# Peptides against a protein of PDB entry 3KDP, part 225

Target 1, 230 residues: chain A of PDB entry 3KDP
Amino acid sequence: PFLIFIIANIPLPLGTVTILCIDLGTDMVPAISLAYEQAESDIMKRQPRNPKTDKLVNEQLISMAYGQIGMIQALGGFFTYFVILAENGFLPIHLLGLRVNWDDRWINDVEDSYGQQWTYEQRKIVEFTCHTPFFVTIVVVQWADLVICKTRRNSVFQQGMKNKILIFGLFEETALAAFLSYCPGMGVALRMYPLKPTWWFCAFPYSLLIFVYDEVRKLIIRRRPGGWVE

## One batch from the design tools (peptide; made by RFdiffusion4, then SolubleMPNN)

Design b2_p29_3_s4 (from b2_p29_3, 20 letters changed)
Fold by OpenDDE base, seed 3:
Structure b2_p29_3_s4 (fold): chain B 230 residues (1-230), chain A 29 residues (1-29)
Amino acid sequence: as target 1 above (230 residues)
Amino acid sequence: ELKETMEKILSTFFKLIKEFVELVNKRLE
């Protein structure tokens, strides 16, 4: 999100503080939970790994799990961002290159796509209104990400949900998202204004997409070991 | 140039994640 903000010169879709909340708050516990995940049934049938050469976490696994899935997460967040701004009069095409004027506190007549003028304060309210839904979208998509990262090749249905710490991680990140979204003072402290509860559901299609994508990927891996899909 | 920079950023990110996971695993052993 921050890279797109710089490259496209659009208003900031996700605040730096909010990014830190994701990195430190929502990702840490889930990442730890994966360390307690039960080994896959097929791993136990393989020869023991060489601890010096066969790293537990390889670059290929990480790139597939966090790279491609991260792109889908970003797409979900940006979708929410563009919808909110469009509902407030700023169409996506109008946002390109607008950052300089958007962030200038001395410009109080920035026009939206319909010719309405927006003060600096009004623009910042809209910007901060985008931060919370963007964050929540990422959290909801992370539910699927956490679940699919339990295994390398086995289906989640085969592996099961036996890891209580992983389940706790899902609740923890959800509780944190709710706290940051609705706790009084978060709008001032973290620039995260409260969102309508309906926005929680906007991310569900993307969460489902990730889940389906990974299950299909794992199915292909099981059928064609050593293929390009790994 | 931008593509190369992005690839470097992603590579660094993946490296950090790997190191973190390894650190956690070492603490659990």
Scores: peptide ipSAE 0.000, ipTM 0.225, DockQ to the pose 0.022
Fold by OpenDDE base, seed 1:
Structure b2_p29_3_s4 (fold): chain B 230 residues (1-230), chain A 29 residues (1-29)
Amino acid sequence: as target 1 above (230 residues)
Amino acid sequence: ELKETMEKILSTFFKLIKEFVELVNKRLE
């Protein structure tokens, strides 16, 4: 998120404190839960042909999986960010390069995509209003991602939800998201303003889409072992 | 041309999202 902020010169989608809350609060417990998830029976039952090479391959696969999850989460967050700003009159195209004027305290007539002028204070309220839903979106996407990442080839319906640590992680991140979103003083302390409960559902279609896509992918892998999808 | 195409795709995507959010909000009211 921060890299895209710099590259695209858009208004800050996610505050530094919010990023820290994600990294330290929401990502750590789920990551630990996945580490304790039982590997797919096929991975565990295969004797390593070469322990050194197979270990390296597994480490690379794990690293790539975490990288992909992070990218999916970022996409979900940006989706919500752009929706909120669009609802407030700032279309995504208009946001490109707007950061300089957006952050200037002396410019109180920044125009949105519809010609409405926004004061500095109004812009900052909208900016900070994006922090909470961005965070919440990441959490909601993580629900799907964590469930999906339990298996490489098997369906979630086949593997089941047996990992108690994973379930705990899901509740923990959800509780943290709720606390940061609705606890009094979080707007001042963390620049996370209260979010309407309806925004929790904004990420659900995205999560569902990812879930369906992954299930279809896994189905194809199971039906056509060694295909291009692997 | 590529930039214009990307802008159109992006605009369409955000329009669909907005419509979806509005639809969800209307159903939850």
Scores: peptide ipSAE 0.000, ipTM 0.229, DockQ to the pose 0.024
Fold by OpenDDE base, seed 5:
Structure b2_p29_3_s4 (fold): chain B 230 residues (1-230), chain A 29 residues (1-29)
Amino acid sequence: as target 1 above (230 residues)
Amino acid sequence: ELKETMEKILSTFFKLIKEFVELVNKRLE
């Protein structure tokens, strides 16, 4: 998100505070939960592999998978960001290069896509209105991500939801998201304005996409062991 | 044990955020 902010010169889609909340709040419990994940049933039935060669390959494949999932998460966040700005009169194409004027306190006549002028204060309200939904979108997408991380090769339907720590992580990140979204004063303190409950559903298609993507990936791995997608 | 620890961490985190919000609100008065 921050890289796109710099490259495209768009208004900041995700604040520093929200980034910290993701890294320290939502991602910490899931990361710990993975250490306590139950061993996959298919691993227990396999013969030992070469630890040197297989470790390197596995690390590369995991890195690629997480990279792809991260891209889908980012797309979901940006989708929500663009929808909110569009609802406020700023179409995506109009946002390109707008950051300089957007962040200038002395420019109070920035025009939206429909010719409406926005003061600095109004623009910042809209910007901060995007922070919370972006964060919540990441959390909702992470629901799928956390679920799929339970297994490397097995389907989630085969492995099941046995890790109670992971389940706790899902509730923890959701509770954190709700707290940050609706607690009074968060708009001022953390630049996270209250979120309409309906916006929680904006990320669901992307959550589903991640889930489907990973299930397909795992299916391919099961059918073609040693493939590039493993 | 880990769950209890995480719940404690989360509770502490929320408490700190609440206190911070209250401090900010007091400064805005």
Scores: peptide ipSAE 0.000, ipTM 0.261, DockQ to the pose 0.020
Fold by OpenDDE base, seed 2:
Structure b2_p29_3_s4 (fold): chain B 230 residues (1-230), chain A 29 residues (1-29)
Amino acid sequence: as target 1 above (230 residues)
Amino acid sequence: ELKETMEKILSTFFKLIKEFVELVNKRLE
């Protein structure tokens, strides 16, 4: 998210402190839960044909999986960010290169896509209004990601939710999201303004799409083992 | 044991955030 902010010169979608909260609070428990997840019986029962190459392949696959999950989470957050800004009059195309004027305290006539002028204070309110939904979107997407990451090949419906640590992680993430979204002072401390409860549901279609995509991917892997989809 | 440890970590984390918020609020008053 921060790299896209720098490259695209858009208003900051997520504060640095909030990023730290994600890294320490929302990613740690899921990572631990996945570490304690029992490896799929099919993966562990296969004796490595070549222990050196299979370890390297496994590390690459894990790295790719984490990289893909992170990108999907970021895309979900940015989607919510762009929706909120669009609802406030700033279309995505208009946001490109706007950061310099957006962050300038002396410019109080920044125009949106419809010609409405925004003061610095108004712009910062809109910016900080995006931080909380961005964070919540990441958490909601993580629900789906955690569920789908339990298995590489098996459907979630086949494997079931047997990992109590994963369930605890989901509750922990949700509790953290609720705390950061609604606790008094978070708007000042973390630049996370209170979130309307309706925005929690904005990420659900995206999470559902990820879930469906992963189930389809797993189905293809089961039908064509060793295919390009792996 | 892991669950208890995670609950303690979470509790500590929330406590630290709360304390930080209170400190920030006190400085803004």
Scores: peptide ipSAE 0.000, ipTM 0.252, DockQ to the pose 0.020

Design b2_p29_4_s1 (from b2_p29_4, 21 letters changed)
Fold by OpenDDE base, seed 4:
Structure b2_p29_4_s1 (fold): chain B 230 residues (1-230), chain A 29 residues (1-29)
Amino acid sequence: as target 1 above (230 residues)
Amino acid sequence: DEEIKKALEEAEKLLEKGKEILEEFYEEN
């Protein structure tokens, strides 16, 4: 998010504190969950051909999977950000390069895509309105990520939701998202204004996409053992 | 299961403390 903010010179989609909350709050429990996760039954049944090389390959594959999922998460967050800004009159193309004028408190006549003038205060309200939905979108997409990370080969439907730590992580992330979204003072403290409940559903298509992607990946792995997708 | 539960409770406490620190840091800056 921050890199795109710098590169595209768009209004900041997510506050620094919120980014830290994602990093500390949403990634830590999943990481713990994965560490304590009983190796998938098929992974456990695989005799390591070369323990060192196979471990490295597994780590690389995990890293690549997380990288891809992280990209999808970021896309989901940015989609939500662009939708909110578009609903407020700022089309994605118009946001490119707008940062300088957006952040200038002396400019009170920044025009949206429809020629409406926005004061600095109004712009900041819209910016902060984007922070919470962006964060929530990431959390909701992370639900899918957590569920899919549980298995390499087996479908989620086959493996089931047996990992209590994973389930706990899902609840913790959700609770954190709810707290940051609805707790009084978060608009001032974290620049996260209250979120309409409807925005929780904005991420669901992306979560579904992740599930479909992972199920297809797993299906390919099952049908073509030893393929490049493994 | 009990050790995992304890570790999770400790992680939750650390997370809460981290949030408090972040909130304090944001109020000060």
Scores: peptide ipSAE 0.006, ipTM 0.257, DockQ to the pose 0.027
Fold by OpenDDE base, seed 2:
Structure b2_p29_4_s1 (fold): chain B 230 residues (1-230), chain A 29 residues (1-29)
Amino acid sequence: as target 1 above (230 residues)
Amino acid sequence: DEEIKKALEEAEKLLEKGKEILEEFYEEN
């Protein structure tokens, strides 16, 4: 997320503290849950022919899976960010390179895509309005990603939600998201303004798309074992 | 089970550290 922000020079979609909350609060329990489910699934499938190479391959596969999940989550967050900014008059193309003027407190006439001028305070309100939905979108996408990652080859519908750690992680993430979104003072402390309940649903289409994509991917893997899609 | 317990303990430690960092950040700001 932060790399895209630097490269694109767009307004900050997610505060530093919120990034820390994601890294330390939301990703940890799910990551642990996935690591254990992965280890259990691998232990059950084949005795490692070579324990050293199979462990290294597993660690690499886990690292790649987490990297992919993190990228998907970031994309979901950025999607929500761009939707909110577009609804406020800032089209994605217009945001490119806008950061310098956006963050300048002395520029009070930053134009949106429709020629409306925005004061520094107004811009910061819109920016901070994006932080909470971005975070919540990541959490909602994580629900799908965690459910997806639970099963390497089988459909989620076949294995069900049997992992108690995964369920606990989902509840913890949701509780944290609710706390950060609705607790009084978070707007001042974390610059996360209260989220309208409707924005929780903004991520659902994206989560559904990821879910469908992964089910299709798994279906392809099942039909063509040993293909490049593994 | 022992590895799960260790990873949960590490997660709890990281969560506690995260809380401490957040609390420190709240105290400094």
Scores: peptide ipSAE 0.005, ipTM 0.240, DockQ to the pose 0.024; fails the geometry check
Fold by OpenDDE base, seed 1:
Structure b2_p29_4_s1 (fold): chain B 230 residues (1-230), chain A 29 residues (1-29)
Amino acid sequence: as target 1 above (230 residues)
Amino acid sequence: DEEIKKALEEAEKLLEKGKEILEEFYEEN
């Protein structure tokens, strides 16, 4: 997220504290879940023909898959951000390079895509209104990621949600998202303003995309055991 | 079941530590 923010010079879609909430509140439980989830025995049951090369390649494939999922997750967050800003009159093209003027407290006449002037306070309200839905989008996309991470080869439908840690992680991240979104004072403390419940659904297409991506990946792995899906 | 229980306990500790760090960060800023 920060790289796109720096490169595009757009208003900050996600506050530093919100990122810390994601990293500490949402990513840790998945990481723990992954550490204790018995790797699907079937990938590990093939004795690596060459333990050094086959481990390295499996680690690379996992790293690439996580990298791709992380990119889809980031795209989901940014999509929600751009939708909210567009609904408030700021089209994505207009946001490019706007950061400097957006963050300047002394500029109270920043124009949106329709020529409406926005005060600094109004802009910050809109910015903080984006933080919560961005976070919620990340959480909803992480539901898919958590469920996907459980299974390396088998379909989610085949293994089911039997891992109590995974279920706990899903509830915890959802509860955290609900708390940060609706608890009084979060607008001041976290720069996360309450969002309409409808914004939770903005992430669903991306969660579905991740599920479809993973199911297709797993299907390819099942059909071509030992094939490199780069 | 014991490994899952330990993992849950570790997750709870990490969450608690994360909340403490967040609270400290909010008190400082």
Scores: peptide ipSAE 0.005, ipTM 0.248, DockQ to the pose 0.028; fails the geometry check
Fold by OpenDDE base, seed 3:
Structure b2_p29_4_s1 (fold): chain B 230 residues (1-230), chain A 29 residues (1-29)
Amino acid sequence: as target 1 above (230 residues)
Amino acid sequence: DEEIKKALEEAEKLLEKGKEILEEFYEEN
């Protein structure tokens, strides 16, 4: 998210504090849950042929998988961000390069895509309105990602949701998202305005898409062991 | 089960620390 903000010079879609909430509040417990998760029975039965190379390859594969997941999460968040700004009169094309004028408190006549002038205060309200749904979108996508990461080859339906740490992580992420979204003090604090409950459901199609994609991927891996999809 | 319980307790402690850091960061900013 922050890299796109710098490259595109768009208004900040997610505050620094909110990024810290994602990194510390939402990613850490899931990462721990995955570390303690019992490897699939097939992985545990396979003695590493070369512990040094197999460990490095596994670490690289995990890092790449997390990198891809993070990119999908960011795309989901940015989609929500652009939808909200478009609903408020700022089309995505007009946001490119707008940061300098957007963040200037002395410019009170920034025009939207329809020629409406926005004061600095009004612009900041819209910016902060985007932070909450961006964060919530990330959390909802993370639900799918956590469930997916539970297994490498087996379907989630076969492995089941018996990992108490994973369930706790999902609950905690959801509780944190709800707290940050609806607590009056934290909302002002983190510059996240209260979100309409309907926006929680905006990310569900993306979560479902990721889930379906991974189940199909796992199905292909099971049917064609050693294929390029592994 | 005991290892899972310990891991959960460690995760909860890390979460509490993370919340404290976020609260401190908020109070400073």
Scores: peptide ipSAE 0.000, ipTM 0.239, DockQ to the pose 0.027; fails the geometry check

Design b2_p29_4_s2 (from b2_p29_4, 20 letters changed)
Fold by OpenDDE base, seed 3:
Structure b2_p29_4_s2 (fold): chain B 230 residues (1-230), chain A 29 residues (1-29)
Amino acid sequence: as target 1 above (230 residues)
Amino acid sequence: DEEIKRVLEEAKKLLEEGKKILEEYLKEN
């Protein structure tokens, strides 16, 4: 998200503090939950033939999978960001290069795509309004990621949600998202204004996409063991 | 901007370290 912010010179879609909350708050418990998950029965029965190469390959595959999921999360967040800004009169094309004027407190006549002038304060309100739904979108997509990461080859439907730590992680990140979105003072402290409940559902299509993608991937792996998709 | 970049770089570093710790934990378990 931050790389796109720098490259496109758009208004900041997600605050640095919020990024830290995602990284430290929402990723840590899920990560621990995965560590306590019983390895798939098939993985535990296979002694690593070459511990060094098999470990490296597995690390690379996991890293690539997380990287791909992270990109989908970012895309979902940016989609939500652009929708909100468009609803407030700023079309995506108009946001390109706007950062310099957007962040200048002395410019109080920044025009939107429809010629309406926005004061610095008004622009910052809109920016902060985008932070919360971007964060929530990431959290909702992370739900899918956590459930997906539970298994490497088996369907989530086959293994079920028996891991109490994973379930706890899902509740924790959801509770954190709700706290950051609705607790009084978070708008000032974290630049996250309260989110309409309807925006929680904006991320669901992306979560579903990730689930479908992973189930298809796992299905391919099961049908073609040793393929390039592994 | 520079301070934000520094904080973000530090945050990324912490995240990478956290991921490494997690990966190590996943390997041991």
Scores: peptide ipSAE 0.005, ipTM 0.228, DockQ to the pose 0.033; fails the geometry check
Fold by OpenDDE base, seed 4:
Structure b2_p29_4_s2 (fold): chain B 230 residues (1-230), chain A 29 residues (1-29)
Amino acid sequence: as target 1 above (230 residues)
Amino acid sequence: DEEIKRVLEEAKKLLEEGKKILEEYLKEN
């Protein structure tokens, strides 16, 4: 998010503190869950014929999966960001290069895509209104990621939701998202204004997309053992 | 705001490093 903010010179979609909360709160528990599940799967699976190469391949596969998942998460967050800004009159094309004027407190007549003038205060309100939905979108997408990561080859429907650490991670992320979104003072402290409940659902299409993508990937792996997708 | 941002970025880097160490520890264990 921050890289795109710099490259595209768009208004900041997510606050730095919120990014830290994601990295510490939402990414750590999934990482632990995956580490435990990897350990559990390695215990439950036959010893790899070559532990070093098979570990490396598994690490590469996990790294690639995380990379792809991370990209989809970012896309989901940015989609939500652009939807909110568009709803407030700022179309995505208009946001490109707008940062300089957006962040200038002396400019109180920044025009939206429809010619409406926005004061600095109004712009900051809409910016901070975007932070919470962006964060929530990431959390909701992470639900799908956690569910996906539980199974390497088997469908989620076949293996079930038995990993207690995974379930705990889902609850922790959700609780953190709810806390940051609805706790009084978070708008001032974290620049995260209260979120309308409807915005929780904006991420569901992306979560579904990730789920479908992973199920298709797993299906391909099952049908073509030893293929390039492994 | 810029100074806070720098401090937060440094904190993020430290946390990411700590996370990597923890992940490595969890992989070894």
Scores: peptide ipSAE 0.000, ipTM 0.234, DockQ to the pose 0.034
Fold by OpenDDE base, seed 5:
Structure b2_p29_4_s2 (fold): chain B 230 residues (1-230), chain A 29 residues (1-29)
Amino acid sequence: as target 1 above (230 residues)
Amino acid sequence: DEEIKRVLEEAKKLLEEGKKILEEYLKEN
C-alpha cells in the first residue's frame, strides 16, 4: 500500500497507525502460531536430506510464496479502496497524480470525476473512510493466509485445523478488526471511520483466490517434488 | 491507554520519516 501510494501519487489508502495495528495485532499471532505448528505429515515420511542445501531452498520457496500471497492481498485492499472512492465520485484514473492537490489544505476545490468540488475536510473524510475497509480487507484475506500457512505441501483438508493458536489468531484479528471498525472514537484516534457491514464481504473473492492458489501450489509440489513452484 | 498511544505516535513518526526518505529517494532516481 505504501509503495503504491508513493509511485502512483494516489490518496493514502491505509494510515500508518493502521499498518502498526496490522503488524502488532494481526501478523504477530500468525508468526507465533508458526512456531507451534505441528509437523507436516509428509515431512515425517521423508528420508534425511542435506540439511544445509534444503534449508536454503526452502527459505527461498517460502519467501516466494508469501510474496505472491502478499501481492494478492494488496490487490484486494486496493480493489476495496478504488470501489469506495468510485462510489464517492473519484474514478481510479482520476486518482492518479491527485495526491499533491489532495493533501494540500489550502486547496478546497479539488474536482472529482464528475466535476464536483471537494473541500480538504471532505476529501479527508473520504480518505479515512477507505482506511477501515482496507484494513478489514487485509484481515479477511489473512483468514485464508492463516489457514494455508499451517502446511507447506499438504492440503488444508488433509492436515486439518489442529493448531489452537492459529484458530485463536483468526478470532483475534477478526475481533480487532471489528473493534477498530465500530468502536466510537476510532475515526479520530486511528483515522478509521465506521465500516458498513457489507464491506466485510468485498474481500471474500480474494480470500478464496488465495486459498485456491495455495491448494493448487501444494498440488503441484506434491506432483512435482523439487519444482520451482515450491 | 496513554502509554499505548505514545508508542503508536512514536512509531507513526518513525514511519513518516521513513516515508519521507523513500519519497526523496524516488524523486532523485
Scores: peptide ipSAE 0.000, ipTM 0.227, DockQ to the pose 0.019
Fold by OpenDDE base, seed 2:
Structure b2_p29_4_s2 (fold): chain B 230 residues (1-230), chain A 29 residues (1-29)
Amino acid sequence: as target 1 above (230 residues)
Amino acid sequence: DEEIKRVLEEAKKLLEEGKKILEEYLKEN
């Protein structure tokens, strides 16, 4: 998220403290749960030909899976961010390069895509309104991503939810999301304004799309082992 | 197993440090 923020020079979608909360509270337990996930029976059935190369392959697979999850989470968060800003009059194309003027306290006439002028206070309210939904979107997308990453080739419906650590991680990240979203003072402390319950459902279509896409991908992999879709 | 244990211990340490930082931040604010 921070890299896109720097490259696109857009208003900050997520605060630095919130990023730390994600890294320490949301990402670590799920990552540990994936590391302890028993390799799919098909991976375990392959006798390690070379323990050194197979360890390297496993580390690379975990690293790639984690990197892909992080990218999908970031995309989901940014999607929600752009939707909220667009609903408030700032189209994505207008946000490009706007950060310098956005963060300047002395500029109170920043125009949106429709010519409406926004004061510094109004802009910061909109910015902070994006922080909580961005975080919640990451959590909701992460639910799907973690469930997806549990299985490499098999459908989630075939393997089921056997990892208790993964389930615990899902509850922990959800509890953290609820705490950060609804605890009094989080708006001041973390710049995360309270989230309307309806916004929890905003990410569900995206999570469902990813879930369906991955199930289709896995179906293709099962039908064509060794194809380009792996 | 030892490397996984080390990574887990480092992850636990980072989590504990992160929780401490968060708790301290929540106490100060």
Scores: peptide ipSAE 0.000, ipTM 0.229, DockQ to the pose 0.022

